# Ledger of designs, part 261: peptides against a protein of PDB entry 6DSZ

Target 1, 361 residues: chain A of PDB entry 6DSZ
Amino acid sequence: NYVVTAQKPTAVNGCVTGHFTSAEDLNLLIAKNTRLEIYVVTAEGLRPVKEVGMYGKIAVMELFRPKGESKDLLFILTAKYNACILEYKQSGESIDIITRAHGNVQDRIGRPSETGIIGIIDPECRMIGLRLYDGLFKVIPLDRDNKELKAFNIRLEELHVIDVKFLYGCQAPTICFVYQDPQGRHVKTYEVSLREKEFNKGPWKQENVEAEASMVIAVPEPFGGAIIIGQESITYHNGDKYLAIAPPIIKQSTIVCHNRVDPNGSRYLLGDMEGRLFMLLLEKEEQMDGTVTLKDLRVELLGETSIAECLTYLDNGVVFVGSRLGDSQLVKLNVDSNEQGSYVVAMETFTNLGPIVDMCV

## One batch from the design tools (peptide; made by RFdiffusion4, then SolubleMPNN)

Design b2_p24_6_s2 (from b2_p24_6, 12 letters changed)
Fold by OpenDDE base, seed 4:
Structure b2_p24_6_s2 (fold): chain B 361 residues (1-361), chain A 24 residues (1-24)
Amino acid sequence: as target 1 above (361 residues)
Amino acid sequence: SKSPITDTRELTDEELAARRTVLE
């Protein structure tokens, strides 16, 4: 009996921050293959609380707060299309992770998308959207009483979706996505009708974006709209305002992850394939009527980290750099640069022991 | 339907100490 001490996975494939354990606690949640690690972020550091084993590799991990919930719920989708909504419940010293809802969202028919699984949550918590298969958008309506996750598909005419997000500030759930066709890459929006189970025309589209446009960032109010990240350019569009920048510094390596720093969407962390960490800044213009508009976009190089698979801003300039290829890091963002011009200081490094080959025995 | 959770583990005090990051 070879007790293969299954080494715990160390490669990080997802991370998220929010208020999962309580309304007051700031949490860091880390996905390491089939394992979920839950931390409380304190002034003293990361305090581990619980580790959860999942039935399959975590492919999507998102926190969301439905109306009337005091704390965030956790949506997880596995690579085998098992979806669940988890709740953290503390009862004195007893800590339980409760499955509020679960279901398998696999389709019998469909081509799995080459860009992998995308899972998104409507900011108003009306639905979860899943891009699992080409030409399909799966919707999971969010209902408080649903113990079983029901889903339906809406057909997408756009077969090659690169990235998709729900927009903020929309009366109906509205997706914004980058897609590719023979003419290039484009951005389009659709409203999602839960009632009719169809797409309606969204508020805007932008044809012929940068050829390597790869990421959509939904921008919260007051700006609204979306940021489109390419290889050479960063663009903002909200239906009324368009702004693009092409900072030479981002051209050197592909941006692969992002995380919002400010709740109002004024700043975003960007990580590239070389482990460079950037700050994307949205400069505000306040109009006389109190309307806030985007004045400009700016990108600043902060420094270098491990190659991020995921980034999450915690608090007080502390960032967790989740790495799949290298060591994950906790880093501090400083206001002033060091002698080398870096604003990044590594606080802690988490050794990546390499890919745990899940030998399915 | 199988629970999506296979197991839950509380970290030991030693594991907690080893993973405790001091945010200076």
Scores: peptide ipSAE 0.196, ipTM 0.732, DockQ to the pose 0.572; fails the geometry check
Fold by OpenDDE base, seed 1:
Structure b2_p24_6_s2 (fold): chain B 361 residues (1-361), chain A 24 residues (1-24)
Amino acid sequence: as target 1 above (361 residues)
Amino acid sequence: SKSPITDTRELTDEELAARRTVLE
């Protein structure tokens, strides 16, 4: 009798940082297949608070704070298209994870996208966007009183979306996406009309971006716009300003994940397929009229970590490196390099025992 | 519709201790 002790999954497939347990607590949330681990980030380290089992593999995990909420809510989408919005509720010593809303967002018709599920939230919390199927963009309106997640589809003319984000600072919810057609890869924007349930023309587009452009980063104000990451180049565009860099160091391995360090979007962590950790820096220029523009982009190699599936900056130069292929790590970013020229010091390593085939019977 | 949450588990004190990261 092999008691298959259901070993808990150790491979990390997502992580987010925010204020989920309270407005004051900094949390690290880690997705490990069907399991969600919730930590409080303290000066002493990570304090585990709760573990949550999900009905299916977590495919999307995003924190968001609707207007009037004191703390972040958690959006989860599973690989089986079960969507939910979760709230952490503490009542004295009792801790409950409340499902505020849930629904299944699976379509009966559609080709699942080869690049997998993409889930994004409008920075103003007006909607959730989902790219689940080719040629469709699913919208979940975020209404305060919705216990049931209702969704609708908007047809995308662009069938091969590579990545998509909502932009910041837009009057209407606006998506920016990289797509591929027979002519190459391109960037386009659309405004999303909740009323008409259609796309309107977005503020800008860029045709013929780098052939391997794979990631979109929405940049908050004051810069606005987006960063497009490719194999060879990093490009910024906001409709008015375009700036591209091609640092040779990024050509060595594909950048696969990113995380914003500064709330204003001045710095981003980048992780590649070799476990190299980079800092992307947005240098500002303050104009005489008080407008802030992007002066330059810079990439710095910080050091090496486990191969990141996801990255999240916690606080005080501490970064969680969520790894699927290797051990996850808590690392410290230092101001000064070590003898090897690395700015990264491993603080803790979380052993990955490999993919536990959770045979969910 | 089934809740997307299957279970919630409080970590044992041992699990809490084992998962405490000391930030030096």
Scores: peptide ipSAE 0.178, ipTM 0.726, DockQ to the pose 0.567
Fold by OpenDDE base, seed 2:
Structure b2_p24_6_s2 (fold): chain B 361 residues (1-361), chain A 24 residues (1-24)
Amino acid sequence: as target 1 above (361 residues)
Amino acid sequence: SKSPITDTRELTDEELAARRTVLE
């Protein structure tokens, strides 16, 4: 089935930042339905370098850097369960997108999850995890020698996973997920054994989190652990430290996307369904033993943008706001507020002509 | 300003098929 889009899609359904074109280039990759746009981030703005048509609607788009790679590789999963790993290769003026691996990861049996496709990559690039179906977690090992995407399923006892991430700083690949059961929403961790193709008990769990807990953010070292975003609360947990805040300002609209600002996980952008942009701040406390622990969490309202489907911090306080429902924006975060109390200034606006109805012919 | 090389190289179904790693 060729998806003939009569018009180029303008609605953004995903974005990611990394070093895809080279080790030195900062890239912004934008998913617009079946189209992937690749930009280089410059002081002058976004320089387009390539547009790629995909075999279907992009459902997952993640950059990762396996050990020994000089630049990031791109994992894409389509809504039709076509997976690929892409490499950007420049040879002089010739630019090729190389498919390192590909395959269809669709299962013959399974209930597609109501929360859609989730794809995650282990921070140490040991595996890709896919939540495609209720009660199944698909693992794609990232072996250095295997050009072939091998996938296997691990059974999840938790049938209703809301969100899942790989944790940082774990000896074994460890997932942290929010799930729902008849008693409410909970957070659990599992270690993923590639050898045994099973889950082992993870380092921690938290039963009875907020009823509307919807997102997991994996926090890098030195903090480690995860942030759980709800409707009313934001919770940090790493097995040893628990901290929750319930800032009234987040109750007004559901937070729907996030992006890490600092490599150390000290700040995150949060976007809600009203287009409000927040900064989540993790305050550190240095212990006498030299360990760094979380002291506090704060949320600050930065301003308003288009309703973000995805957010990407670029550099120098510049943020890409990928919007599905409105115009995407390049915005500047300022240190000082304007007369309206906003720290956000729109630098560029990308007109959204509306959702392209992909007629599957 | 160099025009964005919109090399819309649609990965063809054939290129997908030829590089098909069989997910066993």
Scores: peptide ipSAE 0.083, ipTM 0.482, DockQ to the pose 0.071
Fold by OpenDDE base, seed 5:
Structure b2_p24_6_s2 (fold): chain B 361 residues (1-361), chain A 24 residues (1-24)
Amino acid sequence: as target 1 above (361 residues)
Amino acid sequence: SKSPITDTRELTDEELAARRTVLE
């Protein structure tokens, strides 16, 4: 009996950083198809802690900290619409991954969206939002006592949502999304009423954004609002302030992933389809009244990496580059450039043996 | 309802060593 050690998936399809194992530990979580790898980030490097097998390909993986939790919980949604909330529990030497809640969020009726599954969590942990099907936004209320993930749908008039995020600093949970209609691409906001299970008018909208606007980044306070990334332009809007840049350097390749570096939303990593790594910088202006406004946006080319499927900033200028098409990398961002003008140094490379095609035999 | 977790595996010492990254 050749136990063919089934080649473990090596292609990374998601990564997230947070405090999952404890309040103090910084963790890197890596999704590799059906496998979740959990690392502790240390001064010496990545320490593997546990590997978890999931019932299906991981499609969404997000850390969140509900009010009164000491550490982050993990939301996972699989490609077959199995949702769960996981907790890491250590009891002496025993390490358990506890399912706090689970459910299947598949609808019997609906067209799966062409842009795939989007899962987002309200920054205040009031709800999870899911764009699974065209014209529907699924809401999972986050309640402490929910052992079963109950969800409901809200109808979206906008059938072709490209990307969606929850905004920060909103009294009610508020989504911001890019959508396409026959007139082009637009940005709109909606407030989500849990009580009425409907959308209310959001604080702002922007019609006729760039035709290839593909990503929304929710910006934390004090800036608030959102960044819209296109092929040619990057736009900030918060209802009161609008600012757009069109740096020529981003036109060369499509930006495909992003990650926030600073908790205050001052810097973001951007990765493109050629493996170029950028820093997006939000320059602040402090007003006489102590209010902080966005002064300018700037993009800097940091260097080249493997083509990122996902990026996550760890700490101290260290970035994990999760790659599906190439080798994943741990890279260091330096203050000074090398002779080639790169600020990126590869620290470690994780060999990708290729996508395990789940041959469903 | 079945737990979405199919398995939890403790990594072997060899796997731990092989996956340990050094931040230089």
Scores: peptide ipSAE 0.243, ipTM 0.807, DockQ to the pose 0.550; fails the geometry check

Design b2_p24_6_s3 (from b2_p24_6, 13 letters changed)
Fold by OpenDDE base, seed 3:
Structure b2_p24_6_s3 (fold): chain B 361 residues (1-361), chain A 24 residues (1-24)
Amino acid sequence: as target 1 above (361 residues)
Amino acid sequence: SPPPIVDTKVLTDEELAARRTVLK
């Protein structure tokens, strides 16, 4: 009996960093098609802890910490719309992955969006938002007692949403999204009423953004607001402050992923389709009243990596580069450039054996 | 709905050691 050990997926389609195994452990979670790999980040490297087989390809993977939880929970949505919330539980040497909640969030009616599945979590953990279908925003309320993921849809007038995030520092859960209409691409905000199950007018909007605006980054306090990334420009907006830059260096290739470096949103990693790694810097200005405002935006080229599907900053300048097309990498960000002008040094490379075609044998 | 987890592989100590990355 040749046990054909099914070759494990190596192509990375998602990664996230947080405190999933404990409050103290820093974890790297890697999605490889149907497989979830859990690592502890140590000074010595990545320590594997657990591997989990999911019922379907992972489409969304997000860590979140509800009020009163000591560690992060994991939200997963599959490409076939199976949602779950997972908890890591260790009891001595026994390690269990507990399903806190699960459900299928597929709608019978709706056009699947051409930009794929988007899943987002409110920073205050009030809800999960899902853009699955054109003209619909699905809300999953996060309640402590919900064993079953109850979802409802809110109608979006904007049929072609490109990207969406929840904003930080909002009294009510507030989404910010890029959408396209016949007049171009625009940014809009909505407050989400859990009670009324509707959208209320958001704090701000920006009409006629860059034609290729493709990504929204929600910025934490003290800055707040959002960054909109296009092909040619990077724009910050928070309702009161607007600032746009058009660094020529980003025009060469489309930025496809990002990750926040600093908890306060002062720096972000950006990856493009050529494997270039950038740092986006938010320069602060402290006002006389103690408020912090955005003074300027800057983009710096750090170096080259594998083409990132996802990026996650770990600690101490170490970044995981999750690649679907190439080898995934652990890279070190240095303060000083090498002789080639690169601030990036590959520490470890994880061989990608290519797409595992799920041959249902 | 089907269970979200279809399998959980417990890695052997040998498999864990073989997959341990070393931050140099």
Scores: peptide ipSAE 0.147, ipTM 0.726, DockQ to the pose 0.529
Fold by OpenDDE base, seed 1:
Structure b2_p24_6_s3 (fold): chain B 361 residues (1-361), chain A 24 residues (1-24)
Amino acid sequence: as target 1 above (361 residues)
Amino acid sequence: SPPPIVDTKVLTDEELAARRTVLK
């Protein structure tokens, strides 16, 4: 009788940073298949607070703070389309994870998208958007009084969405997405009408982006707009300004993940398939009228890490590198390079024992 | 060594089911 002690999953498939346990605590949340690990970021490192077994493989994990909440809530979607909104509640020494809302968002009809599940949250917390199936965009309204997740589908004419985000600073919830058609890859925007349950024309579009454009980053104010990451190029667009760079260094390996460093969207970490870590910098220009415009985009190679599945900037130049293929790491970003020209120093390494084949119990 | 995960609360399918608000 091999009691296969169900080894805990060690491969990281998602990570997020925010204020989940309290308004004051900085948390790192790590998704490892069905397991959610919750840490407090301290000066001494990561303090484990709780581990949560989820009812399925975590496919989406996002923190969001509705208007009037003191701390972040956690949205989780599983690979089997089970959605929940979780709240951390501490009452003295008693710690509970409260399910505020939950439901299954699976459709009876639809082709599951080959690029997998995409889940996004409006920066103003008006809705959650889900791309689960080709030609459908599922909306979950985030009304203050809605203890019940209600969802509806909007039809997308664009069947092959590559990536999608909600934009910042929009009067109505606005999505920006990369899609593919027979003519190539394009970027489009739509406003989402909750009332009419339809898309309205968005503020801008860009036809014929790079053929391998794979990621959309929504940029906060004051810049607004989006960054589109390709194999060869990085493009900024906000409707009024377009700027593209093609740094040769990014051509060597595909960028696969990103994380915002600065709240204002001035810097982003980028990770590629070779474990190279980059900084994307948005250089600002302040206009005489007090408007801030993008002056330039710059990419800097910081160093090498484990191959990131996800990245999250913690604080004080510390980055968590969540790896599926290798060991996850805490790394320090330094101002000065080492003797090898690297700005990255490994602080801690978390051994990945490989993919635990979930024995279907 | 990875920090010891001290408190494992596995939410069972039953505990999740008991909190089921039906998506109408």
Scores: peptide ipSAE 0.046, ipTM 0.457, DockQ to the pose 0.080
Fold by OpenDDE base, seed 2:
Structure b2_p24_6_s3 (fold): chain B 361 residues (1-361), chain A 24 residues (1-24)
Amino acid sequence: as target 1 above (361 residues)
Amino acid sequence: SPPPIVDTKVLTDEELAARRTVLK
C-alpha cells in the first residue's frame, strides 16, 4: 500500500495579511488550492502556526475586522460557492478555527462570469460583495447580531464587470467597478442600499477608460477614490480629481496583481506577468485648507521576482510573492539598488512542485 | 520551533451541512 502522501499544494492562489491570530500578531495567510496556511510574521521570517484544509479550492480570501472585534475575521469563498467566516481562537496551546458563519451562495440561475469569482468586503465591514454571475451582485450583510449569512442579489445593468472594489470613506457602501460594453471599458460607481436591496447612483463615473483596464484599487483616505490599472495606463479618480499616467515600462507586460504598502495608500506594489515588481507612488499635495490631494502618480521598477499571483507587503520592506506558476518568495526591498539596478533581494524561496491536480476521487 | 500543527480539521461535509444555515 503506497500511501501516496498526497503532495501538499505548493502553488499559491492568494495571500492576505492582517491580524487573524491576535490583535498584535501580523499574519500572512496563504491559499494553496484547498489549503490555508497561517503564518505569523516575525523578524526572523514566517512562523507557521496552522494549516487548514478547506472544503474546496479557495477562490476568495479576505480579512476584515467588524466593529467590536479585537482581531480580524477571515472570509473564504470556494470555487464551489461555499462561503464561510472564520475566527482564530487560541486557548493556551489549543488552537481552533471557529466557523462563525457559513453557507452556499450559488445561484440556480446565472451565467458564471468569465473573469471568475470576485469577492470584496466593505472597508467599514457593512457587507461582503460577490460578483459570481454576469448581471448579478450578491450582497452578504455583516450585521453584528446575524450569525446567519443572509445573501441577496442586486441586478447589475453592466453584464461584463472586469473588476470591482468597495470604496473608502463612503457614507453608504459604494462599489467602484470596471465594466465592458460594446463602446469599450468604463468605470462606474454604485451605492449599495441594504434597506432597499438596490443600487443607487454612485458619486462618479468615468466613461471610455483604457480598453485594457483590468484592475480597480480602492484608495483609502485621505486621497479616497480609486486607481484603475490598464495595460498602458494607470489612472486615479475620486470624483473630483482625475489623473492618468502612461509609463512606457508597464506596457511591456500586463500588471496582474497589486498590494497596498502604506495604510494611507501612498504606495502600492504591482506585479506583472513577467515577474517584474513595481512600486506605484501617490504623491500628495497638502492644500492651504489642510486637504490632501493627489499631486502625481509615479511608477518605479523595483526588480524581478517569480510571477506573482498575489503580493503582500509584510513589514520592514519584506514582501511575500505568492506564485502560482513559479516558486513563491520572500523578498526584501532595499533602498539602494544592486549592481544590476534591482532593489529586490530574494530572502527565501518556496519551491512550487506544480499544480496539484486534486484528483477528486 | 514547534512543528506546524497541521490540524487538518477537515470539517466534514456533514459538519458543514449540520452547520448549514439554510438561507431561507
Scores: peptide ipSAE 0.066, ipTM 0.480, DockQ to the pose 0.061; fails the geometry check
Fold by OpenDDE base, seed 4:
Structure b2_p24_6_s3 (fold): chain B 361 residues (1-361), chain A 24 residues (1-24)
Amino acid sequence: as target 1 above (361 residues)
Amino acid sequence: SPPPIVDTKVLTDEELAARRTVLK
């Protein structure tokens, strides 16, 4: 019996930062196929805590904090549509990962979307949204007493959704999405009614965005709204204000991932297909009434990293670069550039041994 | 639905040390 010790997955397909182990701990969670690695971020570095084997490839991994929870819960969706909500529980030296809720969210009908699985959580933790199939938006209501994840579908008229997020600061859960039709790519919003299980008209839409608009970033208050990232342009819209930039530097390679740096949404990391790391900056204008509006958008090239599948800002200018194609990295963002004009310094590199060939023996 | 977690491993201090990144 050759126990082929299946090499552990090294390719990163997701990462998230939050407070999962405690309210005080800053965690880095890394998805490597079926494996979840949990780290505590310390001043000394990453302290691994636990590795978890999931029942399938992790497709979505999001931290969220429902009202009255002291720490974040973890939502995971697998590629086979097994959903769960996990809680970290420590009792002395005993560490348990508790399944708060689980369920299978697969539909018997529907075409799996070509852009893959999208999972999003309402910032107010009212629901989880899933784009699994063309023309359907699945809603999982978040209730404290739910041990079994129940879901329902809402029909989307827009069959080709590219990306979707929940917006911040909305009285009702509101999605913002990029979709494609025969006329091009557009941005639309819908309010999600849990009661009626339908979409209502959202606060705004923008027709005819950039043809290659591929990502939506929901911007927290005070700015609100969304950033739409394309191949050639970055746009902001909140219903009242529209602003677009077309920095030549982003045209060289497609931006493929992003992560918010500042809690107020003033800065975002952007990674492209060449491993270039950018900072997107939202310049504020303070109005006389104390309202904050977006004045301008700016993009700065920080440097080069491994090709990011996912990015997460940790703390103190440290960024985890999760790579599927290359080695994952911890990098430091410096205030001053080096002699080569880079603000990025590699701190640690995590060797990617390539895809685990699931040798089903 | 099947249980979401199939296994869990707490890393040993040695495994931890080997993975420690020094954030200097």
Scores: peptide ipSAE 0.132, ipTM 0.700, DockQ to the pose 0.567

